Peptides against a protein of PDB entry 9IZ0. Designs and how they scored, part 7

Target 1, 345 residues: chain A of PDB entry 9IZ0
Amino acid sequence: ITCLGSNGHTYKQLVKGGNDDLRQDAVMEQVFEQVNGFLRSYRKTSQRNLSMRTYKVIPLALKTGVIEWVQDTIPLGEYLDSAHKVYHPKEWSLSTCRKLIAEKQMEDLETRLKVYDLVCRHYRPVFRHFFLESYADPVQWFTTQTNYARSTAVASVLGHVLGLGDRHGQNILIDKTSGEVIHIDLGIAFEQGKKLPVPECVPFRLTRDVVDGMGITGVEGVFRRCMEFTLETLRREEDSLLSVLEVLRYDPLFSWLISPLRRMKKQKMQLENFNQPESGNITTDASRDPKIQRNNVSGESEAERAILKVRQKLSSTLSVEASVGELIRIAQDPSYLALMFCGWS

## One batch from the design tools (peptide; made by RFdiffusion4, then SolubleMPNN)

Design b1_p8_4_s1 (from b1_p8_4, 5 letters changed)
Fold by OpenDDE base, seed 1:
Structure b1_p8_4_s1 (fold): chain B 345 residues (1-345), chain A 8 residues (1-8)
Amino acid sequence: as target 1 above (345 residues)
Amino acid sequence: PLLEALSE
């Protein structure tokens, strides 16, 4: 829909009607706004304009809401698929890579690593070209690439701390004007991504293309330093952040667990993103849902466990530099990336 | 109301 604002400007909005509960997205956006307050309060973060990019989410009912239409954006995955076809037309398609990874999903780690390495050799990074194509002026190029590395660093720390899941290339938008990342579909938080059919095993998305967008320094420079400053800020504001999350513990409308319906929908979307129709009769025998014993862990016990896990991630047992170093290492580890739905790009 | 929250 298009709405005329009280300021005389027209705003395009997305009315989402469906099975997705926008309340979880709205709550996560509120947490990001609070964190943005913390990032503005400290010199190290404020001097760099560090922020999580937010979008307005207005839940109207259990299954209906209005989402801000983020102008001049593209999904990271859409850009990467198009750019890879242009810059590497002799390499494998995204569908070929997905198929090879999926065919080995039940194999041992050694076999999965061999297939991941094979896919990586036939699907090279291209995301540096986003900045080279979009910004002919060297100052604009440098500024937007710096904004990308900064925003990715903030989103990586927050995504780890809050346990954001389902961080695939369609759930990460790139702002074509600023180069900043915008994370969407926030309905998988507090490590519920580990409960997906294909578990998210990395703390945040730091694939080869995500790194290629940082330019020649990769993770070493703006990204690492901005992660350090963001984590330093969150550790200082631990009690403030935990107080915001404790309010959500008592919200009967907030689900700390991924709903079975959302899990099934994400599973179906994963399978449909594999099933571009090459005519092979893969009978998806949907019958082996492993009986996850519904231990009726009260929603309160899951909230307490989630908050405890946030506190553990903010622990000062390791230095900020050591903690960020380990997060970057794990997020780039082939042993984890080979387990992902799309760990190569 | 909804439009005011988008004009900030």
Scores: peptide ipSAE 0.000, ipTM 0.368, DockQ to the pose 0.018
Fold by OpenDDE base, seed 2:
Structure b1_p8_4_s1 (fold): chain B 345 residues (1-345), chain A 8 residues (1-8)
Amino acid sequence: as target 1 above (345 residues)
Amino acid sequence: PLLEALSE
C-alpha cells in the first residue's frame, strides 16, 4: 500500500497477512532500539556510529500488520543471484547448487563437506561487486563498504546474543545508499533456529559472499573491531539488556517458542524453493491455526532458559577479542556451513 | 566447543 503522511510525503508500506506473527518482529525492533541507545552512550561505538538498522512494524492483529517498506534496498540473495549470473555466467546456477546440497542432506558430514566444497568451487563470491559497481567515487565506495562491515558486525553480535535464526539472503536487505544491512523477519529468535528442519549451526551469517562485501581485508579489520566494540558495549549494559528481556518474559503476546505452523511454513518454503526458484510471493493461505493452548508454565520456562543463554553469551569469562575470534571462526567453519541450507553464498 | 558449551 502507499500511504500519504501528515508531512505530505507518500510512504510505501507492506501489509503482511496470513500466518506471520509480526508481534515478534515488533518486539525485536524495540530491543534493537534499546541496544542502539547503549551503542550511542558508549564512546567506542558512538564514535563509529554503530547501530542496528531498524524498521517500523505495526502489528494490527495476530496475523496482520503493517511493515515499513525500506526504500532503496535490495535483498542480499536477490543481488547475489543476479550478480553471479553477470560476473560468473559459466558457473553453476543457484538452483543447481541448492539441488546438490539437498541431495546430500541425509548423508554423513564427510560427504556433505565434499559436496559443499564442490559447490563452492563452482559458485564463487561476487558481493564485492555491489560496492565497486554502485559507487564510482572512491570516498563513497570506501564509506559504504565501511558502513556495510560496521552494520554487519553489529547485526552479527546481536544476532548471536539474541539467537536470531533464519538469516538467509532474502531476510537481509542491503541499503543501496549507505551500504548498511537491514535484518527482516525476526520471528525466529532465542536459538529457535536449532528447531528448524535444517538446524542452524552458526551464530550468525558469515558466508563467503558476506565476507567478500567487506573487501580485501575480509573479517580482519573493520568487521572484527566493530564486533569487539559492540560486544564490549553489550557486556557493559548486560543488566539493562536483561531487564528489557525480562519485560518480554511477561508479555502474553511474545512467543519464546517457534510455532509448529511457522516451522511447517519454513519447511515448505525450503522444499518449494527447490522446485520453483522464481515464485517470490508465496501468499500461504490462512490455514486454521490449531488453538495452541499456551501452557503458560512451558512458555515461562523457555523464557527463563532464553534469558539464561543471553547472560551466558555476555559472560566475561573470555576476553572480548577471544569471544569474537571464536564466533568468527565458528561462523566461517565449513563443518557448520556444509550443514546449512545455503552456506556457500 | 563454544556452541556445545552454549547448548548445555
Scores: peptide ipSAE 0.000, ipTM 0.286, DockQ to the pose 0.041
Fold by OpenDDE base, seed 5:
Structure b1_p8_4_s1 (fold): chain B 345 residues (1-345), chain A 8 residues (1-8)
Amino acid sequence: as target 1 above (345 residues)
Amino acid sequence: PLLEALSE
């Protein structure tokens, strides 16, 4: 929809209706705004304009709300699919790569690693071309690539700390003006991605294309340094961040657990990648929400475990540099990436 | 009120 603001400006908005809990997105955006406050207050992060890009979410009811339309954006996955066909027309299609990974999903790690390596040799990264195509001026090119590396670093640290899941290429937007990343669909948080049928085993998305967008230095330039400054800020503001999360503990409407419906939807998407696309209009008759007695006791115990896990991730037992180094290593490790679902690439 | 302002 398009709305006329009280200021006479027109704003595009997405009305989301259906089975998605927009309250979780709205709460996560509020947490990001608080974190952006911490990043603005700390000299090392404020001097670099480090922030998590946010968008407005207004929940109207349990399953309906208004989302700000993020103007001048493209989904990362949409760009990559288009660019790969242009720059590497002799390589495998994404559908072929996904099929080969899916066919080996139940096999051992060694077999999955061999298939992952084979796919990587036949599907090369292209995301560097986004910056080369979009920014003819060298200063704009350098600025936007720097903004991309900065925003990706903030999102990677914050996504790890808050345990954000479902970070596939359609849930990451690229701002065509600034080069910044915008994370959408925040309905998998606090490590609930590990409870998916194929567990998420990486701390954040650092695929070959995500690295290719950082330019010649890859992860060793702006990205690593901005991860370090972001983690240093979050460790400094640990008590403030935990206090924000404790408010959510007492919110009876906040779900610390992945919804059964969202788990089933992800399970179905994982299984449908194995079966030919039968064009079945599955009218999900959402009428039988079983009255899962949300025993309040179970919700409090999950919230407490989630907050404890955030505290553990903010621990100063390792240096900031060592902690960031290990996160970057794990996020790029083929032994973890080969275990991801076929649509992670 | 809010929905009516969204339909223009």
Scores: peptide ipSAE 0.000, ipTM 0.366, DockQ to the pose 0.018
Fold by OpenDDE base, seed 3:
Structure b1_p8_4_s1 (fold): chain B 345 residues (1-345), chain A 8 residues (1-8)
Amino acid sequence: as target 1 above (345 residues)
Amino acid sequence: PLLEALSE
């Protein structure tokens, strides 16, 4: 739909109807707006204009809402698939890479690491070309690449602290004007990504292409420093952040758990993305409903566990530099990336 | 602003 604002500007909006609960997305966007307040109040983050890019989500009913249409964006995964075909036309297709990883999904870590390395050698990073193509002016190029590294750093810290899941290349938009990242589909939070069919085992997405977009310094430049300043701000504002999350504990509309339906939908999408059909009727006998033992863990006990995990991630037991160093290490570790869906791109 | 635009 297109709405005319009281300011005379026309706003395009996406009406989402169906089985997707937008209430979780709306809540996470409200948490990001509060965090953006903390980032503006702290000198080290304010001087760098550090923010999580947000979009407006208005839940209208249990399964219907209006989402802001983010103009001038492209999904990271859409750009990468196109750019790999242009810059590396002799390398493997994304479908070939996915097939090889999927064929070894049930194998040991050593075999999966060998296949991951093989895929990485035949599917090289290209995301640096986004900035080189989009910005002919050296000042714009440097500014947008810096904005990308800054926004990715904020999103990485927040993604870790809030336990954001399902951070695949279609759920990360790139703003073509600013170079900033915009995270969408926030319906997997508080480490519920570990309950996906392919468990998320990294704190945030820091794949080879995500790093290639940071330019020649990779993670050791603007990105690391902006992660440090963001984490320092969140540690300072721990009580304020936890107070915002405690309000959600009593919201009967907020789900601290991934719904079985959403889990099954994401399972099908992951399996369909691995199994591009060669014409074999793999009758996925979906009849093995694993008896999800409904451990009747009260929603309150799940909220308490989620808030406790946020507090643990904000712990000052390690320095900010040591904590960020470990997060960056884990997020880039091949032993984790080889276990994930599209951990190579 | 966004809520007013939904009421018209």
Scores: peptide ipSAE 0.000, ipTM 0.381, DockQ to the pose 0.017

Design b1_p8_4_s2 (from b1_p8_4, 6 letters changed)
Fold by OpenDDE base, seed 5:
Structure b1_p8_4_s2 (fold): chain B 345 residues (1-345), chain A 8 residues (1-8)
Amino acid sequence: as target 1 above (345 residues)
Amino acid sequence: PLLVRETE
């Protein structure tokens, strides 16, 4: 839909009608706006224009809302699938790579590492080409690649601290004008990604293509330094950030738990990638309600555990440099990446 | 700003 504002400007908007609660996205966007306030107040982050890119979310009811249509963007996964066909036409398809990882999902770490390494040799990074093909002027090329590395650094720190999950290539938009990343579908936060059928075990998305977009320095340039300045700002503003999260503890509308419906939908998507469609109407009578012992862990006890985990991630026990170094190491470690869902790489 | 819906 297009809407005419009271200011005379026209705005494209997405009306989302479905089973997904947009209140979590709206709350995370409010937290990002507060964090952007902290980043603007601190000299080291303000001088670099560090921010989390935000979009407007207006929840209208439990299952309906209006989302801002972010113009001039492309999903990272859409660009990568197209670019791999152009730049590496002799390599394996993304579907072949996902199938090989999925077929070994229940095997040991050694077997999964061998398959992950094999896939990596037959599906090479291409995301550097986004900047090379989109920007003919060297100053625009350098500026947009720098903006990409900066925005990815902010999103990586903040995504780790808030425990954002589901960071697949369709939930990360690239702004074609600025090179900045925009994170969408924020419905998995506070480490609820670890409760998925295939647990998320990396702190943020730092796949080979995410690194390839940073240029020749990879993570050792603008990215690492901007992660350090972002984490330094969040540690300085710990009490302010925790106070914002404490307001959510008392919001009866905020869910600190992944909905059973979202969990089942992701489990189904993980299983459907195993079965090629033999056209058999398997009416899986889903009548085996596993007695999920609803241990009545009060929503308050889950909120308290989530806030405690945020505080632990902001701990000054390690230097900013040591903490960022360890996060970057873990996020790129094949021993963690080989354990991720087949759609992650 | 208040947004008035136009149909696309």
Scores: peptide ipSAE 0.006, ipTM 0.476, DockQ to the pose 0.018
Fold by OpenDDE base, seed 4:
Structure b1_p8_4_s2 (fold): chain B 345 residues (1-345), chain A 8 residues (1-8)
Amino acid sequence: as target 1 above (345 residues)
Amino acid sequence: PLLVRETE
């Protein structure tokens, strides 16, 4: 829809109807705005304009809402698929890579690592070309690449701390004007991504293409330093951040758990991305409602567990540098990336 | 800004 604003400007918006509860997205966006307040208050983060990019979400009903249409954006995965076809036309298709990873999903780690390495050799990173193609001016190129690395660093720390799941290339938008990342579909948080059929094993998305976009310095430049400053800010504001999350503990509308319906939807989407449509009528008799034991774990007990995990991630037991170093290591570890749905790009 | 109405 296109809406006329109170200022006389027209705004394009996306109306989403369906099983995705936009209230979770709206709540996570509110948490990001609070964190952006902390980042603006701290000298090391404010001097670098560190922020999580946000978008407006207006829940209209239980399953319907209006989302801001972020102009001049592209999904990371859409750019990467298109750019890979241009720069590496003799390499494997994304569908071939997905198929090979899927065929080995039930195999041991050693077999999965071999297939992941094989896929990586036949699907090379291309995301550096986004900046080279989009920005002919060297100053604009450097500025946008710097903004990308900064934005990715903030999103990586926040994504880890809040346990943001489902961070695939379609849920990460790139702003074509600023180079900043915009995370969308925030309905999988507080480590609920580990409860997906393909569990999330990495703290945030730091795949080879995500790193290739950082330029020649990779993770060791602006990215690492901005992660350190962001984590330092969040550790200072731990009580403030936990207080924001405690308000959500008492929100009867906030779901600390991934709904069975969302799990099933993501399961279908994962399976559909692996199966080319062989026209086999797999009548998945959807009538077997798996007796998902309603673990009557009160929503309160899961909220408490989620908040405890956030507190643990903000622990000062390790230095900021050591903590960031370990997060970067884990996020790039082939032993974790080989287990992911799309860990190679 | 607050949205006032849908534009056709």
Scores: peptide ipSAE 0.006, ipTM 0.471, DockQ to the pose 0.017
Fold by OpenDDE base, seed 1:
Structure b1_p8_4_s2 (fold): chain B 345 residues (1-345), chain A 8 residues (1-8)
Amino acid sequence: as target 1 above (345 residues)
Amino acid sequence: PLLVRETE
């Protein structure tokens, strides 16, 4: 929809109706605004203008709301699919890569690593071209690539600490003006991504294309240093961050658990991406409904567990440098990326 | 564009 604001400006807005609870997105955006306050108060982060890019979410009713239309953005996955066809027209299609990874989804780690490596050799990174194509001026190129590395670092730390899931290339927007990342569809948080049919095993998205966008230094330099400064800020503001999350513990509208309906929807989406219409009557014998043990884990016990995990991730037991080094290592580890739905790009 | 996956 297009709304006329009280200021006379027209705003494009997305009205979303359906199975996604926009209240989860609205709550996560409120947490990001508080974190942006902490980043502005700390010298090391403030001097670099470190922030999580936010967007306005207005929940209207159960499963309906209005989302701000983020102008001048492109989904990372849309850019990568288009750019890969241009720069590597002889390499495999994204659909071929998806098919090969999924045909091996139930196989052992060794087999999955072999197919992941094979896919990686036939689907090379291209995201560096986003900055080279979009910014002809060397100063603009350098500035926007730096903004990308900075915003990705903030989002990576926050994504780890808050346990953000479903970080596929369609849920990450790139701002074409600033080079900053904008994370959308925030309804999988507090490690609920581990409960998906394909469990998430990386702390944040740091695939080969995400790294290629950082330029010749990759993760070494702006990205690593900005992760360190962001984590140092969050450790300093631990009590303030936990106090914000405790308010959410008492929000009767906040769901600390992935809904069975959302889990089933994500399961269907993972399966439908395999059904190109070959007209074969595969009678899926629907008989093995896995008895979803409705463990009546009180929503309060899951909130407490989520807050305890946030506290553990902010622990000063390891240095900031050691903690960031381990997160970067795990996020890039082929043994984890080979287990993901789309770990190659 | 907010790519809200409208899964129909």
Scores: peptide ipSAE 0.008, ipTM 0.511, DockQ to the pose 0.058
Fold by OpenDDE base, seed 3:
Structure b1_p8_4_s2 (fold): chain B 345 residues (1-345), chain A 8 residues (1-8)
Amino acid sequence: as target 1 above (345 residues)
Amino acid sequence: PLLVRETE
């Protein structure tokens, strides 16, 4: 829909209906706006204009809401699929790579590392070309690549601290004007991504293409330093951040747990992304749903555990530099990426 | 800003 605002401007909006709970997205966007307040108040982050890009979410009912249409964006995964066909037309298709990873999903780590390495050799990074294609002016090119590295650093720290899941290439938008990242579909938070059929093992998405977009310095330039400044700000504002999350503890509408329906929907989408029609009957025996003992853990006890886990991630036991260094290491570790649904791009 | 009306 397109709506006329009280200011005389028109706004394109997405009305989302069905089984999608937009309340989690709206809550995460409110948390991001509070964090953006902290980033603006702290000299090291404000001097760099560090922010999490947000979008407006208005829940209308339990299963319906209005979302801002983010203009001038492209999903990272859509760009990467198109660019890979242009720059590496002799390499494997995304479907071939997905199939090979899926065929080895139940194998040991050594076998999964071998197939991950094989896929990586036949599907090379291309995301640097986004900046080279889009910006003919060298100053604009450098500025937008810097904005990308900065926004990715903020999103990576926040994604880790809040335990954001489901960070696949369709849930990360690239702003074509600024080079900034916009994270969408925020309904998997507080480490609930570990409860997906393919568990999320990395703190945030830092795949080879995500790194290739940072340019020649990769993670060792703007990205690492901006992660450090962001984490330093969040550690300084720990009590303020925890107070924002405590308000959510008492929100009867906020779900600290992934719903069984959302889990099944994500399982189906993962299986459908594996089952692109090369005629191999991968009968994944979906019949072994492990009886999730619904231990009647009160929603309050899950909220308390989530807040405790946020506090633990903000711990000053390690330096900011050591903590960021370890997060970057884990996020790029082949032993974790080989376990992911799409860890190669 | 508040939304006033849908635009066709």
Scores: peptide ipSAE 0.006, ipTM 0.468, DockQ to the pose 0.017

